# Peptides against a protein of PDB entry 7MKK, part 86

Target 1, 71 residues: chain A of PDB entry 7MKK
Amino acid sequence: SMKEKVKAKLVEIRKFVPFIRRVRIDFQDTLSKVQGHRLDALVNLLDREDVSMSSLNKIEVIIDKLRTRFN

## One batch from the design tools (peptide; made by RFdiffusion4, then SolubleMPNN)

Design b2_p28_3_s4 (from b2_p28_3, 10 letters changed)
Fold by OpenDDE base, seed 2:
Structure b2_p28_3_s4 (fold): chain B 71 residues (1-71), chain A 28 residues (1-28)
Amino acid sequence: as target 1 above (71 residues)
Amino acid sequence: SELEELLELLDELFEEEEKEKKEKEEKE
């Protein structure tokens, strides 16, 4: 079902939460307050259970951009 | 820049989340 697909995608995306947290901390002094806030908000969003597939797909793109720049 | 693009994507994400939240509340 679509619900099961969303759940599976969320589980996969959540694997990157520690990475996002590390980026936030490791580059805290180089990130602006706005950038830091956005990363914190991203982590908080991934703690929710009511994230749509559309949002998860966008988050995946965001994580790919983070990996390109910070990993 | 790529960084600016990332920030724009984050903005778009949260705009979508607010829209989805509003739609959900309207249906409840």
Scores: peptide ipSAE 0.186, ipTM 0.650, DockQ to the pose 0.767
Fold by OpenDDE base, seed 1:
Structure b2_p28_3_s4 (fold): chain B 71 residues (1-71), chain A 28 residues (1-28)
Amino acid sequence: as target 1 above (71 residues)
Amino acid sequence: SELEELLELLDELFEEEEKEKKEKEEKE
C-alpha cells in the first residue's frame, strides 16, 4: 500500500538523521543562522510520522546535496 | 552556488509542508 511505502521510505530517510546532525554540529560556526535553523527543522520534520511521500522524496534530494557538499 | 541551491530546496520543502498542512486542515 501507499501507506506502507511511505513508512518504508521514512525509515530509510531517518538513517541519515545522524549525518544531518553531524553536519549541523561540525559546520555550526560556518553555517548562517538561517542554514542552521533549516537543518534543525529538517531533523524535527523527520521525527514526525505524517510526512508525505512528496516531502520524503524532496528530503532525499536534499540529503544527497548535503552529502555532495559536506563529504 | 551549491549552497544557494540547497537553501532553495530547503525553502521549497517547508513551503510544501505548510501547504500540505493547510490543505489537510481545510479538508477536515
Scores: peptide ipSAE 0.184, ipTM 0.644, DockQ to the pose 0.772
Fold by OpenDDE base, seed 3:
Structure b2_p28_3_s4 (fold): chain B 71 residues (1-71), chain A 28 residues (1-28)
Amino acid sequence: as target 1 above (71 residues)
Amino acid sequence: SELEELLELLDELFEEEEKEKKEKEEKE
């Protein structure tokens, strides 16, 4: 089901939460306040159980860009 | 720039989240 797909994707995306947290901390001095806030908000968003598939797909793209930039 | 693109994507994400939140609240 779509619900099961969302849950599965959320589980996979959550594997990157430690990475996002590390980016936030390791690059704190180089990130602007707004960038830092957005990363914090991204982590907080991923703590939720009701994230949509649309959002999760966008988050995947964001994570890929973070990996390219910071990893 | 890559950084600008990332910021734009983050903005788009949270704009969508706010939209979804509003839609959810309207349906409740």
Scores: peptide ipSAE 0.183, ipTM 0.647, DockQ to the pose 0.866
Fold by OpenDDE base, seed 5:
Structure b2_p28_3_s4 (fold): chain B 71 residues (1-71), chain A 28 residues (1-28)
Amino acid sequence: as target 1 above (71 residues)
Amino acid sequence: SELEELLELLDELFEEEEKEKKEKEEKE
């Protein structure tokens, strides 16, 4: 079902939460306040259970860009 | 730049989340 697909995608995306937290802390002095706030909000969003598949797909692209930019 | 694109994607993400939240509240 779509609900099961969303749940599976969320589980996979959550594996990157520690990475996002590390980026937020390790590059805190490089990030603007707005950029830091957006990363904090991204981590908080991934704690929710009501995230849509559309949002999860966008988050995956965001994580890929974070990996490219911040290693 | 790639950083600018990332920021735009983050903005789009949270705009979508706010839209979905609003739609849910309006249907309740």
Scores: peptide ipSAE 0.186, ipTM 0.648, DockQ to the pose 0.801

Design b2_p28_4_s2 (from b2_p28_4, 11 letters changed)
Fold by OpenDDE base, seed 3:
Structure b2_p28_4_s2 (fold): chain B 71 residues (1-71), chain A 28 residues (1-28)
Amino acid sequence: as target 1 above (71 residues)
Amino acid sequence: EEEKKKEEEEKVEKMLDELLELLDSLKV
């Protein structure tokens, strides 16, 4: 079901929460204040269980961009 | 309740779109 797919994707995306937290801290001087705030908000969002597939797909793109830039 | 949930989801998506744009400025 779509609900099961959302839950499965959320579990996979959550594996990157430590990475996002690390980027936020290690590159704090490189990131603007607004970028830092958005990363904090992203981490907080991933603590929730009611994240849509649309949001999860965008988060996946964000993570890919972060990985490309920050390893 | 459902309308408030939709509004919150829209705010989340707008935040994510903004973050994507900000990351693109880093020339990824």
Scores: peptide ipSAE 0.488, ipTM 0.841, DockQ to the pose 0.688
Fold by OpenDDE base, seed 2:
Structure b2_p28_4_s2 (fold): chain B 71 residues (1-71), chain A 28 residues (1-28)
Amino acid sequence: as target 1 above (71 residues)
Amino acid sequence: EEEKKKEEEEKVEKMLDELLELLDSLKV
């Protein structure tokens, strides 16, 4: 079901929360305050259960961009 | 209730779009 797919995707995306937190901290001096705030908001979003598949797909793109830049 | 959920989803998507834009500004 769609609900199961969302749940599975959320579990996979949550695996990157430690990475996002590391980027936020390790590059704090490079990131603007706004960028840092948005990363914090992203982490907070992933603590929620009511995240849509659309949002999760965008988050995946964000994570890929972060990995490209910071890994 | 459904309207509230839709509004929250739109806010989330706008935030994510802004973050994408900000990251793109770093040429990420």
Scores: peptide ipSAE 0.488, ipTM 0.841, DockQ to the pose 0.696
Fold by OpenDDE base, seed 5:
Structure b2_p28_4_s2 (fold): chain B 71 residues (1-71), chain A 28 residues (1-28)
Amino acid sequence: as target 1 above (71 residues)
Amino acid sequence: EEEKKKEEEEKVEKMLDELLELLDSLKV
């Protein structure tokens, strides 16, 4: 079902939460206040269970961009 | 409730779009 697919995708995306937290901390001085706040909001969003598939797909793109810039 | 849920989803998507834009403009 779509619900099961969303749950499975969310589990996979959540594996990157520690990475996102590291980016937020390690580059805190480089990031603007707005960028930092958005990363915090992203982490908080991933704690929820009602995230849509469209949002999860966008989050995957965001993570890929973060991985490219913050190794 | 359904309308509120839709509104919240739209806010989330806008936040994610803004984050994408911010990352594209990031100077390291």
Scores: peptide ipSAE 0.489, ipTM 0.840, DockQ to the pose 0.897
Fold by OpenDDE base, seed 1:
Structure b2_p28_4_s2 (fold): chain B 71 residues (1-71), chain A 28 residues (1-28)
Amino acid sequence: as target 1 above (71 residues)
Amino acid sequence: EEEKKKEEEEKVEKMLDELLELLDSLKV
């Protein structure tokens, strides 16, 4: 079901929360204040259970872009 | 605290497309 897919996707995306936090701190000098705040907000968003599949898909792309630059 | 959390989520949701675009062009 869509609900099950969302839950599974959220679990997988949450595995990258530590990575996002590391990017936020270790590369703070290369981040603007706005980018830093948005990454913090992104982590906070992932604490919720009601994140849409659309949002999760966008977040996955964001993580992939971060990994390309920082990992 | 719940209101603050909701506000941050709204900011992310509204700005996801912008962040995607920025990460394509910026170093970070």
Scores: peptide ipSAE 0.453, ipTM 0.830, DockQ to the pose 0.362; fails the geometry check

Design b2_p28_4_s3 (from b2_p28_4, 11 letters changed)
Fold by OpenDDE base, seed 3:
Structure b2_p28_4_s3 (fold): chain B 71 residues (1-71), chain A 28 residues (1-28)
Amino acid sequence: as target 1 above (71 residues)
Amino acid sequence: SEEEKKRREEEENELLDELLEGLENLKV
């Protein structure tokens, strides 16, 4: 079901939360204040259980961009 | 409510879109 797919994707995306937190801290001096705040908000968003597939798909793209730039 | 959920999702999408745009422009 779609609900099951959303839950499964959320579990996979959450595996990158430590990475996102690390990027936020390690590159704080290179990040704008606005981007830093948005990363914090992203982490907080991933703590929720009610995240839509639309949001999760966008988050996946964001993580890919972060990995390309900061990995 | 469903209305509140919709509003929250729209705000989340806006946040994510702005974050993505910043990253794509190397504003990191």
Scores: peptide ipSAE 0.488, ipTM 0.832, DockQ to the pose 0.729
Fold by OpenDDE base, seed 1:
Structure b2_p28_4_s3 (fold): chain B 71 residues (1-71), chain A 28 residues (1-28)
Amino acid sequence: as target 1 above (71 residues)
Amino acid sequence: SEEEKKRREEEENELLDELLEGLENLKV
């Protein structure tokens, strides 16, 4: 079901939360304040249980871009 | 309410779109 797909996607995306936190801290001199705050908000968003599939798909794109730039 | 859920979704989309735009513009 769509509901189960959302749950599975959320679980997979949450595996990248530690990575996002590391980017936020390790590259804080490279990040603008606004982007740093947005990353914090992204992490907070992923703490929610009611994140839509649309949002999760966008987050996946964001993570891919972060992984390309920060490794 | 459904309206509140819709508002939250819009706020999430705005956040994510802004973050994406920043990354695309090499703001990170």
Scores: peptide ipSAE 0.484, ipTM 0.829, DockQ to the pose 0.723
Fold by OpenDDE base, seed 5:
Structure b2_p28_4_s3 (fold): chain B 71 residues (1-71), chain A 28 residues (1-28)
Amino acid sequence: as target 1 above (71 residues)
Amino acid sequence: SEEEKKRREEEENELLDELLEGLENLKV
């Protein structure tokens, strides 16, 4: 079901929370204060259980971009 | 409520869109 797919994707996305935290700290001087705040908010968002598939798909794109630039 | 759920999703989308735009401006 779609509900099961959302839960499965959320589990996979949460595996990248440590990576997002590392980017936030290691590249703090490269990122603007507002971008740093948005990364913090992203980490907090991933603590929720009611994140939509649309949001999770956007988060996946963000993580891919971060991996390309900072990995 | 459904209205609260909709508002939360809109706020999430705004946050994520702004983050994506900012990363694009940094050519990430």
Scores: peptide ipSAE 0.486, ipTM 0.830, DockQ to the pose 0.724
Fold by OpenDDE base, seed 2:
Structure b2_p28_4_s3 (fold): chain B 71 residues (1-71), chain A 28 residues (1-28)
Amino acid sequence: as target 1 above (71 residues)
Amino acid sequence: SEEEKKRREEEENELLDELLEGLENLKV
């Protein structure tokens, strides 16, 4: 079901939360304040269970961009 | 409610779009 797919995707995306937190901290001096706040908000968003598949797909793109830049 | 869900989704989309734009424009 779609609900099961969302749950599975959320579990996979949450595996990158520690990475996002590390980016936020390690590059705090180079990140703009607004981007830092947005990363914090992203982490907070992933703490929720009511995240849509469309949002999760966007988050995956964001994580890929972060990995390209900071990995 | 569905209205609340819609509002939250719009807020999420705005956040994610802005974050993505910032990353794409090397504002990180």
Scores: peptide ipSAE 0.488, ipTM 0.832, DockQ to the pose 0.673

Design b2_p28_4_s4 (from b2_p28_4, 11 letters changed)
Fold by OpenDDE base, seed 5:
Structure b2_p28_4_s4 (fold): chain B 71 residues (1-71), chain A 28 residues (1-28)
Amino acid sequence: as target 1 above (71 residues)
Amino acid sequence: SEEEKERREREEEELLDELLELLDSLEV
């Protein structure tokens, strides 16, 4: 079901939370205050259970961009 | 409620879109 797919995707995306936190710290001097605050907000968002598939797909793109630049 | 759900989804989308734009402007 779609509900099961959303739950599975959320589990996979949450595996990158430590990575996002690491980027926030290791590149703190490179990031603007606004960029840092938005990364913090992203981490907070991933603590929720009611994240839509649309949001999860965008988060996946964000993670890919972070991996390309900072990993 | 459904209205609260839709509001949260819009707010999440706005956050994520802004973050995408900010990251694209980042020079490393």
Scores: peptide ipSAE 0.434, ipTM 0.818, DockQ to the pose 0.841
Fold by OpenDDE base, seed 1:
Structure b2_p28_4_s4 (fold): chain B 71 residues (1-71), chain A 28 residues (1-28)
Amino acid sequence: as target 1 above (71 residues)
Amino acid sequence: SEEEKERREREEEELLDELLELLDSLEV
C-alpha cells in the first residue's frame, strides 16, 4: 500500500539523520547560518511520522547533494 | 483536518525547496 511505501521510505531516509547531524556540526564553519538552520529544520522534519512521499523524495535529493559535497 | 494537513505539506515542501536552492546557490 501507499502507506507502507511511505513508511519504508521514511525508514530509509532516517538512516541519513546521523550524517546530516554530522554535516551540521563538523562543517559548521563551512555552512552559512541560514544553511545550518535549515539543516536543523530538516532533521526536525524527519522526526515526524506523517511526512509525505513528495517530501521524502525531495529530502533524498538533498541528501545526495550533501553527500557529494561532504563525503 | 484535511486542510491543515495540506497546509503542513505545503510548508514542508517550501522548506525543502528553499534548502535545495541554498545548497545549489551558495558555497558549502
Scores: peptide ipSAE 0.430, ipTM 0.816, DockQ to the pose 0.825
Fold by OpenDDE base, seed 4:
Structure b2_p28_4_s4 (fold): chain B 71 residues (1-71), chain A 28 residues (1-28)
Amino acid sequence: as target 1 above (71 residues)
Amino acid sequence: SEEEKERREREEEELLDELLELLDSLEV
């Protein structure tokens, strides 16, 4: 089902939460306050169980950008 | 409710769009 697909995608995306948290802390001096707050909000969003597939796809793009810029 | 779901989805999209924009800025 679509619900199951969303849950599976969420599980995969959640594997990057530790990475996002590390970016938030390790590059705190590089990030603006707004960027830091939005990363915190992103992590909080991923704690939910009802995130849409659209959002999860955008989060994947964000993670790719973070990997490019901070790895 | 469906209305609450739609509201949350809009808020999520706004958050994520803003974050995408910020990451593309010269601030990082």
Scores: peptide ipSAE 0.431, ipTM 0.816, DockQ to the pose 0.796
Fold by OpenDDE base, seed 3:
Structure b2_p28_4_s4 (fold): chain B 71 residues (1-71), chain A 28 residues (1-28)
Amino acid sequence: as target 1 above (71 residues)
Amino acid sequence: SEEEKERREREEEELLDELLELLDSLEV
C-alpha cells in the first residue's frame, strides 16, 4: 500500500539525519543563515510520521545534493 | 482535518522547494 511505501521511504531517509546534522554544524560558516535555518527545519520535518511521499522524494534529492557538495 | 493536512503539505513543499533553490545557488 501507499502507506507502507511512505513508511519504508521515511525509514530510509531518516538514516541520513545524522549526516544532515553534521553538514549543518561542520559547514555552518559556509552556509548562509537562511540555509542553516532551512536545514534545521528539514531535520524537524523528518521527526514527523505524517510526511507525504512527494515531500520524501524531494528530501531525497536534497540529500543527494548535500552529499555531492559536502561528501 | 483534511484542510489542515493539505495546508501542512503545501507548507512542507514550499520549504523544500526553497531549500533546493538555495542549494543550487551554492558555489561549493
Scores: peptide ipSAE 0.433, ipTM 0.817, DockQ to the pose 0.866

Design b2_p28_5_s1 (from b2_p28_5, 11 letters changed)
Fold by OpenDDE base, seed 3:
Structure b2_p28_5_s1 (fold): chain B 71 residues (1-71), chain A 28 residues (1-28)
Amino acid sequence: as target 1 above (71 residues)
Amino acid sequence: SKKKKEEESDEIAEEAEKAVEELEKELE
């Protein structure tokens, strides 16, 4: 079901939360205040249980871009 | 109150959705 797919995707994306937190901290002096706030907001969003598939897909793209740039 | 905290949580989530969209655009 779509609900099961969303849950599975959320579990997979949450595996990258430690990475996102590290980017936020390690590059805090390089990131703008707005960029830092956006990363914090992204992490907070992933703590929720009602995240949409659309949001999860966007977050996955963001993670891929962060990995390319910062790892 | 419980209801006010839930409303605040929903507002934070909405802000987070916008942040995700802007972050994706910035990293493009």
Scores: peptide ipSAE 0.413, ipTM 0.789, DockQ to the pose 0.191
Fold by OpenDDE base, seed 5:
Structure b2_p28_5_s1 (fold): chain B 71 residues (1-71), chain A 28 residues (1-28)
Amino acid sequence: as target 1 above (71 residues)
Amino acid sequence: SKKKKEEESDEIAEEAEKAVEELEKELE
């Protein structure tokens, strides 16, 4: 079901929370305050259980781009 | 209170959704 797919995607995306937090800390001096705040907000969003598949897919793209730029 | 926690949570979610959109744009 779609609900099961969302839950599975959320579990997978949450695996990258430590990475996002690491980027936020390691590059804090190079990130703008706004960018840092956005990353914090993204992490907080992933604490929720009602995240949409659309949002999760967007977050996945963001994570991929972060991995490309920040190792 | 439970209501305040829910409101705070919803505000965070709303802000995060906007943040996602802005991050996508910034990282193009």
Scores: peptide ipSAE 0.415, ipTM 0.790, DockQ to the pose 0.201
Fold by OpenDDE base, seed 1:
Structure b2_p28_5_s1 (fold): chain B 71 residues (1-71), chain A 28 residues (1-28)
Amino acid sequence: as target 1 above (71 residues)
Amino acid sequence: SKKKKEEESDEIAEEAEKAVEELEKELE
C-alpha cells in the first residue's frame, strides 16, 4: 500500500538524520542563520510519522545535494 | 499542555515543509 511505502521511505530517509545534524554543526559558521534553521526544521519534520511521500522524495534530493557539497 | 504541544508540532511541520522547498531551491 501507499502507506507502507511511505513508512519504508521514511525509515530510509531517517538514516541520514545523523548526517544532516553533522552538516548543521560542522558548517554552522558557514551556513546562514536561515539555512541552519531550515536544516533543523527538516530534522524535526523527520521525527514525525505523517510525512508525505512528496516531501520525502524532496528531502532525498536535498540529502543527495548535501552529500555532494558537504561530503 | 498536550494541545499546545500538538499545535507547536504542527507549526514545526509547516515550517519544515517550507524549509524543504527553500532548501531545494537553494541547492539547485
Scores: peptide ipSAE 0.412, ipTM 0.788, DockQ to the pose 0.198
Fold by OpenDDE base, seed 4:
Structure b2_p28_5_s1 (fold): chain B 71 residues (1-71), chain A 28 residues (1-28)
Amino acid sequence: as target 1 above (71 residues)
Amino acid sequence: SKKKKEEESDEIAEEAEKAVEELEKELE
């Protein structure tokens, strides 16, 4: 079901939360305050159980871009 | 109250969704 697909995607994306937190801290002096806040908000969003597939796909793109730029 | 806390949580989630959109744009 779509519900099961979303749940599986959420589990996979949550595996990158430690990476996102690491980027947020390691580059805190380089990132603007608003960028840092947005990363925090992204992590908080992933704590929810009602995240849409659309949002999860966007977050995946963000993670890929962060990996490219910040290792 | 419990209801108000749930509403606040939903508002934070909405803000986070907007943050995702802006992050995606800024990282292009």
Scores: peptide ipSAE 0.402, ipTM 0.783, DockQ to the pose 0.202

Design b2_p28_5_s2 (from b2_p28_5, 10 letters changed)
Fold by OpenDDE base, seed 3:
Order: C-alpha cells, then sequence, then structure tokens
Structure b2_p28_5_s2 (fold): chain B 71 residues (1-71), chain A 28 residues (1-28)
C-alpha cells in the first residue's frame, strides 16, 4: 500500500539524520544562519510521522546533493 | 494546551516544507 511505502521511505531517509546533523555542525561556520536553520527544520520534519511521499522524495534528492558536496 | 501544541506542530511542518524547497534550489 501507499501507506506502507511511505513508512518504508521514512525509515530509509531517517538513516541519514545523523549525517544531516553532522553537516549542520561541521559546516556551521560556512553555512549562513538561514541555511543552518533549514537543515534543523529538515531534521525536525523527519521526526514526524505524517511526512508525505512527495516531501520524502525531495528530501532524498537533498541528501544526495549534500553527500556529493559534504561527503 | 493540546490545541496550542497542535498549532505549533503544524507550523513546524510548514516551515520544514519551505526549508525543503529552498534547500533544493540552493543545492541545484
Amino acid sequence: as target 1 above (71 residues)
Amino acid sequence: SMEEKLKESDEIAEEAEEAVEELEKELE
């Protein structure tokens, strides 16, 4: 079901929360305050249980780009 | 109150959705 797919995607994306937190801290001096805040907001969103598949797919793209730029 | 907590939670979700959109643009 779509519900099960969303749950599975959320579980997979949450695996990258520690990475996002590391980027936020490691590059805190390089990132603007607004960029840092956006990363914090992203992590907070992933703590929720009602995240849409659309949002999760967008977040996955963001994580891929972060991985490319920040390892 | 429970009502205020729900409102705050919704606001956090909206802010996070905007953050996702802006991060996508910045990282393009």
Scores: peptide ipSAE 0.247, ipTM 0.684, DockQ to the pose 0.208
Fold by OpenDDE base, seed 4:
Structure b2_p28_5_s2 (fold): chain B 71 residues (1-71), chain A 28 residues (1-28)
Amino acid sequence: as target 1 above (71 residues)
Amino acid sequence: SMEEKLKESDEIAEEAEEAVEELEKELE
């Protein structure tokens, strides 16, 4: 079901929360305040149970771009 | 109250969704 797919995707994306937090801290001095806040908000969003598949897919793209830029 | 906390949670979710959109745009 779509519900099961969303749950599975959420579990997979949550595995990158430590990475996102690391980017936030390691590059804190080079990130703008708004960029840092957005990363924090992203982590907070992933703590929720009602995240849509659309949002999860967008977050995956963001993570891929972060991995490319920040290892 | 519980109701107020739920409303606050929804507002936080909306802010986070906007953050996702802006981050995606900025990282293009």
Scores: peptide ipSAE 0.257, ipTM 0.692, DockQ to the pose 0.204
Fold by OpenDDE base, seed 5:
Structure b2_p28_5_s2 (fold): chain B 71 residues (1-71), chain A 28 residues (1-28)
Amino acid sequence: as target 1 above (71 residues)
Amino acid sequence: SMEEKLKESDEIAEEAEEAVEELEKELE
């Protein structure tokens, strides 16, 4: 079901929360205040249970881009 | 209160959704 797919995607995306937190801290001096705040907000969003598949897919793209730019 | 928690949760969700959109734009 779609509900099961969303749950599975959320579990997979949450595995990258520690990575996002590390990017936020390790590159704090090179990120703008707004960019840092957005990363914090992203982590907070992933703590929720009612995240849409659309949002999860967008977050996956963001994580891939972060991995490319921040190793 | 429960109402305050719900409002806070909704505000966090809204802010985070905007953050996702802006991050996608900036990382393009």
Scores: peptide ipSAE 0.251, ipTM 0.688, DockQ to the pose 0.204
Fold by OpenDDE base, seed 2:
Structure b2_p28_5_s2 (fold): chain B 71 residues (1-71), chain A 28 residues (1-28)
Amino acid sequence: as target 1 above (71 residues)
Amino acid sequence: SMEEKLKESDEIAEEAEEAVEELEKELE
């Protein structure tokens, strides 16, 4: 079901939460206040259980770009 | 109240969704 797919995707994306937190902290001096806040908000969103597949797919793209730019 | 907490949670979710959109845009 779509519900099960969303749950599975959320589990996979959550595996990158530690990475996102590290980007936020390690690059705090180079990130703007707004950028830092957005990363915090992203992490907070992933703590929720009602995240849509659309949002999860967008977050996956974000993570891929972060990995490229911030290792 | 429970109603206030639900409202606050919805506002946080909305802000987070906006953050996703802006991050995606900035990382293009």
Scores: peptide ipSAE 0.257, ipTM 0.690, DockQ to the pose 0.204

Design b2_p28_5_s3 (from b2_p28_5, 8 letters changed)
Fold by OpenDDE base, seed 4:
Structure b2_p28_5_s3 (fold): chain B 71 residues (1-71), chain A 28 residues (1-28)
Amino acid sequence: as target 1 above (71 residues)
Amino acid sequence: SMEEARKESDEIAKEAEEAVEELDEELK
């Protein structure tokens, strides 16, 4: 079901929370305050159980961009 | 209260959804 797919995607995306937190800390001086706040908000969003597949897909793209630029 | 905490959480989630869009554009 779509519900099960969302749950599975959320579990997979949550595996990158430590990476996002690391980017937030390691590049804190490079990131603007707004960018840092957005990353914090993104992490908080992933603690929820009602995240949409659309949002999860967008977050995956963001993670890929972060890996490209900050790893 | 629990109700106030839920409302705050919902607002944070809304802000985060907007942040996702903004980060996607800024990091392209």
Scores: peptide ipSAE 0.324, ipTM 0.753, DockQ to the pose 0.201
Fold by OpenDDE base, seed 5:
Structure b2_p28_5_s3 (fold): chain B 71 residues (1-71), chain A 28 residues (1-28)
Amino acid sequence: as target 1 above (71 residues)
Amino acid sequence: SMEEARKESDEIAKEAEEAVEELDEELK
């Protein structure tokens, strides 16, 4: 079901929360204040259980971009 | 209060949804 797919995607994306937190801290001086705030908000969003599949897919793309730029 | 916490959580979620869109554009 779609509900099961969303749950599975959320579990997978949450595995990257420690990585996002590390990027936020390690590159704090190179990120704008707005970018830092957005990363914080993104992490907080992933604490919720009502995140849409669309948002989760977009977050996955963002994580890939962060991995490319910040190793 | 629980109501205040929920309102704060909902606002954070709204900001995060917007942040996702903005980050996607900025990281191109």
Scores: peptide ipSAE 0.325, ipTM 0.758, DockQ to the pose 0.197
Fold by OpenDDE base, seed 1:
Structure b2_p28_5_s3 (fold): chain B 71 residues (1-71), chain A 28 residues (1-28)
Amino acid sequence: as target 1 above (71 residues)
Amino acid sequence: SMEEARKESDEIAKEAEEAVEELDEELK
């Protein structure tokens, strides 16, 4: 079901939370305050249970971009 | 109240969704 797919996607995306947190901290001096805040907000969003598939897919793209730039 | 807490949570979620969009654009 779609619900099951969303839950599975959420679990997979959550695996990258530690990475996002590391980017946030390790590059804190490089990131603007607003960028840091946005990363924090993104992580907080992933704590919710009602995150949409659309949002999860967007977050996945963001993670890929972060991995490219902050690997 | 629980209702107020829910509303606050929803606003935080909305802000986070906007942040996701902005990050996507900034990192393009």
Scores: peptide ipSAE 0.323, ipTM 0.748, DockQ to the pose 0.212
Fold by OpenDDE base, seed 3:
Structure b2_p28_5_s3 (fold): chain B 71 residues (1-71), chain A 28 residues (1-28)
Amino acid sequence: as target 1 above (71 residues)
Amino acid sequence: SMEEARKESDEIAKEAEEAVEELDEELK
């Protein structure tokens, strides 16, 4: 079901929360305050249980971009 | 209160949805 797919995607995306937190801290001096706040908000969103598949897919793309730029 | 905490959480979620869009554009 779509509900089960959302749950599975959320679990997979949450695996990258430590990475996002590391990017936020390691590059704090190079990121703008707004960029830092956006990353914080993204992490906070992933703490919720009602995240949409659309949002999760977009977050996955963002994570891929972060991995490319920040390793 | 529980109600205020929920409202704050919902606002954070809204900000995060906007942040997702902005980050996607910025990181292109």
Scores: peptide ipSAE 0.322, ipTM 0.754, DockQ to the pose 0.205

